# Ledger of designs, part 114: peptides against a protein of PDB entry 3ESW

Target 1, 322 residues: chain A of PDB entry 3ESW
Amino acid sequence: NNIDFDSIAKMLLIKYKDFILSKFKKAAPVENIRFQNLVHTNQFAQGVLGQSQHLCTVYDNPSWHSIVLETLDLDLIYKNVDKEFAKDGHAEGENIYTDYLVKELLRYFKQDFFKWCNKPDCNHCGQNTSENMTPLGSQGPNGEESKFNCGTVEIYKCNRCGNITRFPRYNDPIKLLETRKGRCGEWCNLFTLILKSFGLDVRYVWNREDHVWCEYFSNFLNRWVHVDSCEQSFDQPYIYSINWNKKMSYCIAFGKDGVVDVSKRYILQNELPRDQIKEEDLKFLCQFITKRLRYSLNDDEIYQLACRDEQEQIELIRGKTQ

## One batch from the design tools (peptide; made by RFdiffusion4, then SolubleMPNN)

Design b2_p18_5_s4 (from b2_p18_5, 10 letters changed)
Fold by OpenDDE base, seed 1:
Structure b2_p18_5_s4 (fold): chain B 322 residues (1-322), chain A 18 residues (1-18)
Amino acid sequence: as target 1 above (322 residues)
Amino acid sequence: DELELLELIQKIKKYLEE
């Protein structure tokens, strides 16, 4: 009996599709109870949920995208992308152009556009005076600063002139287009918006050990790619664990289509105890939030995303990102 | 094993695309 393997394979994939789609149906009452109990009893879970409510949707703002594109030197950016693409890109297909774009955006952002700010310059003494600044602590925003989603203002005194300089920690990325300075939080916040403004699939990665970065979905590489604006880094997920010898416990990626524990991509050594939540509960939480984010999608969209999820899960389980 | 199942599904998809 010549078994038609092609027919069996097709039938299996149909049944598999149906099975996958069934997982994205409305949550059962028991799942809702489990979710509610988890976020009410586990602080880490509550934190992940809270972050997802902001980070998964905030960057999907067409008005912000327009403002970003109007603010950046697009002529310079595309000139540089075209130059690099002309050298090597012709042999590797159309999708590689976007990788060159992201690499140029990393260069442009770090070298030409944004500034790292450990301490602000003195407002009175002018540029390059940060060395004279002494931290006095932090306080709440004033009436003007509060307009730009500012939760904290760092206060500094100039050792030279004695004047006070305020460094507001703005969370409004549009305000960051004006101020053009910050630490890892401000860098990642604005850079995530910049990548989104070019129509890219982007996730915000939160590390529990006080760092943040991006992931970009490369159509050329057909995977999520590490992107760190602070480091001008593309596809170097190992830099934290290996180069920095950083100890880490959790890395969580937040995107419009899902929340994913990406710890295995970045925590290659020096793993800290993962004691904030049970592994099964974290997996459940991320899946539950992801399911909710996909409620409005049709079956084909859900299945396409599920196929990407499968590839990522294989990558994460095997630890073979590179 | 979830991994083994996913890998088999990927192999099947690849086979049908060839």
Scores: peptide ipSAE 0.389, ipTM 0.896, DockQ to the pose 0.828
Fold by OpenDDE base, seed 3:
Structure b2_p18_5_s4 (fold): chain B 322 residues (1-322), chain A 18 residues (1-18)
Amino acid sequence: as target 1 above (322 residues)
Amino acid sequence: DELELLELIQKIKKYLEE
């Protein structure tokens, strides 16, 4: 009896699909108990859960997407994308166009739209006066600043005129479309919303060592791609560990469809101790939150995302950052 | 290992697409 290997392979893939789908069913009581105990006993786990409740959903706002698209110079952006695509992209297929779009959005955002703010300019003395500003500390928002999800306000005194300038740290990305200035937090917040407004699959990456960036899922490259708006960087996950020689312990990606520990993509050297949570508990936590985020999806959507997760998991385990 | 299983599944998928 000749073993029909093709038939066996097909049957195995059917059973495998059913097995994968079974993992995304409603959590068992034992899993719920484990989750509740973990988030109540471990501060890092509680922090990851808290971030997921905000970052996984906040950017999926159609009203915000409309405001963004109305605010950006779309004619300039698409003109530049078309120009670069016409030079290099025709041979590589239509899917690469989105990579050119993300690269142009990085350029446009850094060069034309948003400004880095180490210190604010003096409100009285005007432009290019930040060198005369002395930090006095931080305080809570006033009544006006509180309207725009402001957690803290940095206070500066001008050495020239003696006046006080307030630099509110707004978390409302729509307010950031007006102010057009900030540090890594404001940059990443607004840029994440911008990418989402173009209908892209985007994750917000939180690093425990005070940096944040994005990942974009490239259909051309068929993987998650590092994107840093502050650095105008595309597909350079090594810049932190290698170029900056930064020490890091955790990088966690937050998206609408899941939470993933992406530390292996970015922590290539100078790894700090991972002592905030047990590795097994972190893996469980990310999987549990991801499962909850997918509860409303159909079997086909769940399976497609699971196939993507498998490819990413292989990449992360092998440590093959290209 | 989870990795070995995932790699085998990827090989089977690739084989059936050829």
Scores: peptide ipSAE 0.398, ipTM 0.898, DockQ to the pose 0.805
Fold by OpenDDE base, seed 5:
Structure b2_p18_5_s4 (fold): chain B 322 residues (1-322), chain A 18 residues (1-18)
Amino acid sequence: as target 1 above (322 residues)
Amino acid sequence: DELELLELIQKIKKYLEE
């Protein structure tokens, strides 16, 4: 009996595709009940759901993409990308060009475009006066600040002139194109939008221990790549656990096509207790939200995403980048 | 078990692409 291994392999992949597609059918009543109970009884689950409702879709705004592209110095960016691509990239094909683009966007954003703001400059005294600023606390937005999705405003007093300077923490990324300053939240927010504006596949990574960054899907590397705009970092997922010796419990990635627990990519040592939710419930939650995000996709789109998911799951289970 | 299954699927895909 000559076993036609090629035929068996092809048939297996067909059946496997059907199996994968079956997972993305409408949720059974029991799954809906489980989901509802979980988000109503577990605060962490409710938080993940709430974040997904915003972060998974907010950056898919064509009007915002146009504004971003009109604001950036595209001539400079592409000049630099072309220069770096010409050195090493031609032999590796067109897919590597996007990696060079992301690297240049990291450079451009940090070096030329956006500023880190520990303390604001005094509005009265002018530039380079942040050293004279004393924090007085935080308050709610005023009528003008509230127009730009501002949740809190940090208040500072100038030790030199005595005037008050407001540092609103804007969540509107279009406003951030104007202000061009912030901390990790503002950096990651605007940089996520910038990457999206170039048509890239991007996820927003939330860390429970007060940090945020991006992941970009590299077609060249065929995987999700760590991207931190604050650090001008590309493909350095170890930076937090190893270089910073940061203790972490959860890292959750939010994208238009899914929510994924990426903790294993970033938490390499000094893991904090994962006591906010049961592991099986977190896995269920992420899968359930991901399923809902993919409801409008066709079978081919679902299968392509599932192929990427498989590669990522192998990476995450092994704890090693492929 | 999940890892082994995923790895087998990956190997089959690669084999058929060769």
Scores: peptide ipSAE 0.379, ipTM 0.891, DockQ to the pose 0.898
Fold by OpenDDE base, seed 2:
Structure b2_p18_5_s4 (fold): chain B 322 residues (1-322), chain A 18 residues (1-18)
Amino acid sequence: as target 1 above (322 residues)
Amino acid sequence: DELELLELIQKIKKYLEE
């Protein structure tokens, strides 16, 4: 009797789908207890949870997407994307167009739209006066600044005119569309929203060692792609560990559909001790949060996302150095 | 063990798509 391998393979995939779906069912009481104990006893876990409550959902705001699209020079962006796509894209299929879009958005954002602010210009002396600014420290937001989710305000004194300039660290990305300046936090925050506004699958990557960036899910490459707006970088996950020689311990990606430890993608050398949480507890935490984020999804959506997760896990384990 | 299983599943998926 010839074993019908096709039939067996199909049956296996059905059973496997059922098995995967079973993992995304409502958390058992034991899992809830473990989760609660973990977030109450481990500060790192509490931090990851707190970040997930904000970063996984804040960018899924249709009103914000509209404001972004109305603010950007879409004609310029698409003109440039079309130009690059016309050169090389036709051979690779339609899915590569989105990669060109993200690359152009990186260019546009860094070159035409947003500004790095190490120190603010003096409000009195005008442009290109940041060299004259002395930091006095940080303080809480005033009544106006507080309207835009401002956690802290950096205070600078102009050495030329003696006036005080405030640099509010706004967390409201819509306010950042107005101010058009900041550091890695503001850059990543607004750029994450920009990418989301184009309907892209985007994650916010938090590095414990004071850097943040994005990941975009490329349908062309069929994987999560490193995107850093500050560096105008696309698919260069090695830049931190290799080019910057940065020491890192944790990189956590936050998206609408999950929280993932992506440390293996970015920490290629100079790994710092991962002593903030047990690896098994971090894995559990990320899975638990991911499970909660997917609770409202149907079985097909859950399975498709699980397939992406599996592919990503294979990638992360194999350590495909590009 | 998990990796090997995932790789086998990926191979099966690929085989059925071809």
Scores: peptide ipSAE 0.369, ipTM 0.889, DockQ to the pose 0.790

Design b2_p18_6_s1 (from b2_p18_6, 12 letters changed)
Fold by OpenDDE base, seed 3:
Formats: C-alpha cells, structure tokens, sequence
Structure b2_p18_6_s1 (fold): chain B 322 residues (1-322), chain A 18 residues (1-18)
C-alpha cells in the first residue's frame, strides 16, 4: 500500500490549525491567576504590561492619521518614492513599493521634517544658540505644557543673555507635529504614528538601555524589518550591538496584535544580564498579552497572525532571516 | 519548540511544492 504522504500532510495541517486556534481561546482560570501574580510580584512584568496598555493601541487613532497625512508633504514624498522605484526598474508590484515608501519616509522625516534636539536654542537669542545653553535640571509641566501629555520639562539657562528656556518632553505626537524636535523618544513616537497613518503594520520597540525604534512588517520581505528614524536606518538590526558596541539586556516590541521579545534580533554581542524576570515568565507574559490583544479577531485572522508568529520565532531562534 | 515549528514549516513547504 503506497503511503499517501499528501493526505497525511493535509490531515496534520488541519489538526495543527485547530490546535493553534485552541491556544487563542479565552484564558483558563489558572493562566489568569499566574498573570495576576506575575504583574503584582515582578516590577519588570508590571512595566511591560503598562507599556502594552499604551503602545499597543495609542497609534490606532483614525483622527490622528488624518492630521498626520494633512501635515506631511505627500506630493514630495510620493514624487521621491516614484523616482526611486522607477530608477531600480523592478516590476515587483505593490509589496516592494511599500519598502520604498518607508525608506523615503525615513529620509523625509530626518532631512526635511524633524530635528534632533540635544539642547534647545535660546528663546531670546534665536536660532543656532544651543551651544550657549546650560542645563539646570528638570521639573514638572506648567498648565499649558500639561495639555500635551508632558511628563517632564528640561530647563536650560542661556550663558549669553541669562534667560531660561524650557524644553518640554511631550508625549502627544500631535504636538510633536508642531514642535518638530526632540530626542529618540519623540522621534520614535511621532515616526511610529506616521508609519501607522500610511496603513502599515508597525511595532514600537523598547530597549531597556534607553533607546527606542520601530519595526515594520514588509510584505515584500515577508518579515519584520528594523526601522530607526533617528538613524535613517532600514533593515540594520546590527547597528546597536555591532556599530555602537551597545550593551543591552531586553528589546520588547509592542504592536496592536502582540507583544514580542525581539532581543535576539538586536542583541548580537555585549549582552547584559537578563535578571529582571525569569525567561519562562517573560515568555508567558508576552504570550498572555498577545492573546488578550487578539480576543476580538476571527479564526482566520488568528491563524494568519499565528503563522507570522511562527515564522518570526524560527527567525529569532536561528538568528538567520529565511 | 523549534523542532515542532520546523516540522510544521517543512510540511507546509512540502504541500506548496505539489
């Protein structure tokens, strides 16, 4: 009797689909107890949960997307995308065009739209006066600054005129469309919203060692792609560990459909101790939050996302893009 | 975990080639 390998393979995939769907059903009472105990007893777990409650949903605001698209020079952006796409001559369709769009958005954002602010210019002396600014420390927001989700304000004194300049650290990305300046936090915050406004699948990556960036899901490359607006970087996950020789312990990606430990993508050398949480507990936490984010999705959506998760896990474990 | 993921990947790939 010839073994029908095709029938066996099809049967296995059907059973596997049912198994995957079963994992995304409502959490068992024991899982809820484990989750509650973990976030109450582990500060790192509480931090990840708190970040997920904000970062996984805040950028999915249609009103903000409209404001972004009205603020950007879309004519310039699409002109440049079309030019670069035409230059490389590949008829690879809509999927590769989106990669060109993200690359142009990186260029446009860094070169034309947003500015790095190590020190602010003096409000009295005008432009190019940051060299004369001395930090005095940080304080809470005033009544006006507090309207734009400001957690802290950096205070600077001008060595030339003696006046005080305030640099509020706004977390409202709509306010950042006006101010057009900041550090890695402001850059990543607004750039994440920009990418989302184009209908892209985007995650916010938090690094415990004081850096943040994005990941974009490329339909052309069929994987998550590193994107850093500060560096105008596309698909260069090695820049932190190799180029900067940065020491890191945790990189956590936050998206609308899940929370994922992406440390293996970015921590290639100089790994710091991962002592903030047990590895099994971190894995459980990310899976549990991801499960909650998917509770409203249908079986087909759940299965497609689970297939992406599996491909990403293979990539992260092997350390090679397939 | 990796072995299970790789097995499913190989099964999917096998069916796509037929």
Amino acid sequence: as target 1 above (322 residues)
Amino acid sequence: ELEELELIFEIKKYLEKK
Scores: peptide ipSAE 0.250, ipTM 0.847, DockQ to the pose 0.941
Fold by OpenDDE base, seed 5:
Structure b2_p18_6_s1 (fold): chain B 322 residues (1-322), chain A 18 residues (1-18)
Amino acid sequence: as target 1 above (322 residues)
Amino acid sequence: ELEELELIFEIKKYLEKK
C-alpha cells in the first residue's frame, strides 16, 4: 500500500496548528501562581517583567510615528535606498527593499542625524568643548527636564569657564528628535522608534552587561536581523563577543509580540555565569509574557507568529536556520 | 524540542514543494 505521505503531512499540520493555538489559551491557575511567585521572589525576573511592560508597547504610538516621519529627510533616505536597490535588488525581489531601507536608516542616523555624546559641550563655551568637561556626578531632573521622561541628569563642570552643563538622559524619544545626541540608550531608543515608524517588526535587545541594540525582522532573510545604530551594523551579531571580546550573560529581546532570550545569537564566547535566574524559570517567564502579549490576536495571527518563533528557536539552538 | 521543531519544519518544506 503506497503510504499517502501528503495526506499524513497535511493532517499532522492541522493537528499541530490546534496544538499551538492551545498553548496561547488563557493561563492556567498554576501558571499564574508560578509567574507571580517568580516575579516577586526573583529580582532578574522582576526586571524583565518591568522592561517588557514598557519596551513591548511604548513604540506602538501612531502620533510618534507621524512626528518621526515629519522630522526625517525622507526624500534623501528613499533616494539612497532606490539607488542601492537599483544596483542589485531587482534580482532578489521586492522583499529585499526593506533590508536596503534599514541599511540606509543606519547610515542616515549615524552620519546625518544623531550624535554620540560621551561628554556634552559646554553650554557657555559652545561647540567642540567636551574635552574641557569634568563629570561631577548625576542628579535628578529639574522641572523642565522632568517633562521628557528624564530619570537622571549627568552634571559636568567646564574646566575653562567653570560653568555647569547638564546632560539629561531623556527617555522620551520625541525629545531625542530635538536633542539629537546621546549614548547607546538614547541611540537605541530613538532608532527603535524610527524603525517602527516605517511599519517594521522591531525588537529592543537588552544586554545585562550595559549595552542595547535592535533586531529587525527581515522578510527577505526570513529571520530576525541584528541592528546596532551606534555601530551602523546590520546582521553582525558576532561583533560584541568576537570583535569586542565582550563578556556577556544575558541578551533579552523585547517586542510587541513577545519577549525572547536571544543570548545564544550574541554570546558566542566568554560567557559570564547565568546565575540570575534558573534557565527553566527564564524560559517560562519569556513564554508567559509572550502569551500575554498575544491575548488579543486571532488564531491565524497566533499561528503565524508561532511559526516564526519555531524558526527562530531552530536558529538559536543550531546556530542556523535551514 | 529541537527534533520536533525540525520535523515540523521539514513537513512544511515538503508540502511547499508539492
Scores: peptide ipSAE 0.245, ipTM 0.833, DockQ to the pose 0.884
Fold by OpenDDE base, seed 1:
Structure b2_p18_6_s1 (fold): chain B 322 residues (1-322), chain A 18 residues (1-18)
Amino acid sequence: as target 1 above (322 residues)
Amino acid sequence: ELEELELIFEIKKYLEKK
């Protein structure tokens, strides 16, 4: 009897689909208890949950997307993308164009749009005076700064004129379109919104060791791609561990469709102790939050996302950044 | 977990080629 391998494969996939869908059904009471206990007893878990409540949803704002697109020089961006796309001569389809777009957005953002701010310029002395600025510490926002989701204001004194300059750490990305300066937090915040405004699948990656970046889901590469706006970096997940020789413990990605421990993508050497949470509990936490984020999705959407998740897990486990 | 994921991946790949 000729073994009908196709029929067997189809039957297996049907059963597997049903199994996957069953995992995304409403959490059992025991899972809810485990989640609540974990979040209440583990500070790292509480932090991940708190970040997810903001980072997973805040960038899905159509009004913000419109403001971003109205603010950027789209003519310049698309001109440059078209120019670079034309050089490769290979009609590798519409999917590769998006990779060129992200690369141009990285260039545009770093070179033309946004500025790194270690210390502000003196408001009195003018441009290129940051060298004269001495930090005095941080304080709460004033009434005006508070309108733009500012939790902290860094205070600087000018050594030349003695005047005080305020550097508010704005968390409102729309305000960052105006101020156009910041550190890794402001860079990643606004750049994440920019990528989202082009309709891209984007995650915000938080590293416990005080860095943040993005991931973009490339339809061309069919995977999550490292994107660091500060470094103008595309698909270079190794830069932190190898180039910087940075020691790291946790990298957590936050997106609208899930929360994922992506530490294995970025921590290639010099791993710090992962002692903040049990590995099983972190896995459970990320899965539980992901499940909640997908509650409104239909079975087909859930299954498609699960298939993408599986491919990512294979990548992360194998340690092969293709 | 990896072996299971790899198996499912190979099954999907097999069906896509046919």
Scores: peptide ipSAE 0.233, ipTM 0.835, DockQ to the pose 0.818
Fold by OpenDDE base, seed 2:
Structure b2_p18_6_s1 (fold): chain B 322 residues (1-322), chain A 18 residues (1-18)
Amino acid sequence: as target 1 above (322 residues)
Amino acid sequence: ELEELELIFEIKKYLEKK
């Protein structure tokens, strides 16, 4: 009896597709109860949920994308991308163009567009006066600052002129297109929006140990790629654990299509205790939120995303197969 | 979980090569 391996493989894939789709159906009452209990009893879970409610959807704003594209020097960006693509891109296929685009956006953003702000310049003394600034603390936003989703304003006094300079920590990325300065939060926030504005699949990665970055899904590499705008870094997930010798416990990626624990990609050494939530509960939480984010998707979209998730899980478990 | 994912991956790969 010639075993028709093709027929068996096809039948297995059909059954597997049905199985995967069954996982993404509306949550059962028991899952809802588990979820509610988890977010009400675990502060970390509540935090992840709260972040997902913002980060998974906020960047999917077509109006913002238009404003971004109108603000950036697209001629310069594409000129540089085309230049790099012309060197090596034709040998690698068209999908590599987006990798060159992201690399140029990293360059452009760090070198030409945005500024790191450890301390603000004195509003009175002008540029390059940050060295004269003494922090006085933080306060709530004023009426103007509150218009731009500002939760905190850092207050600085100039040692030279004695005037007060406010550094509002804006969470409105459109305001950041104007201010063009900040720390890792502002950098990652605006850069996430920038990448989204080019139609890319992007996730916002939150690290519990006070850092944030992006991931971009490279069609060329067929995987999620580390992207840090602060560091002008592309595909260097090791920089935190190895180069910075940073201790970390959790890295959670937030995207429109899901929430994923990506800790294994970035925590290569010096792992801190993961004691904020049970691993099973975190896995459940991320899956539950992901399931909710996909409720409006069709079966084919759900299946394609699930296939992508599976490849990512293989990568995360095995480590980077170099 | 990994073994199952790998098996599915190999099945998909087998079908794509034909």
Scores: peptide ipSAE 0.234, ipTM 0.839, DockQ to the pose 0.791

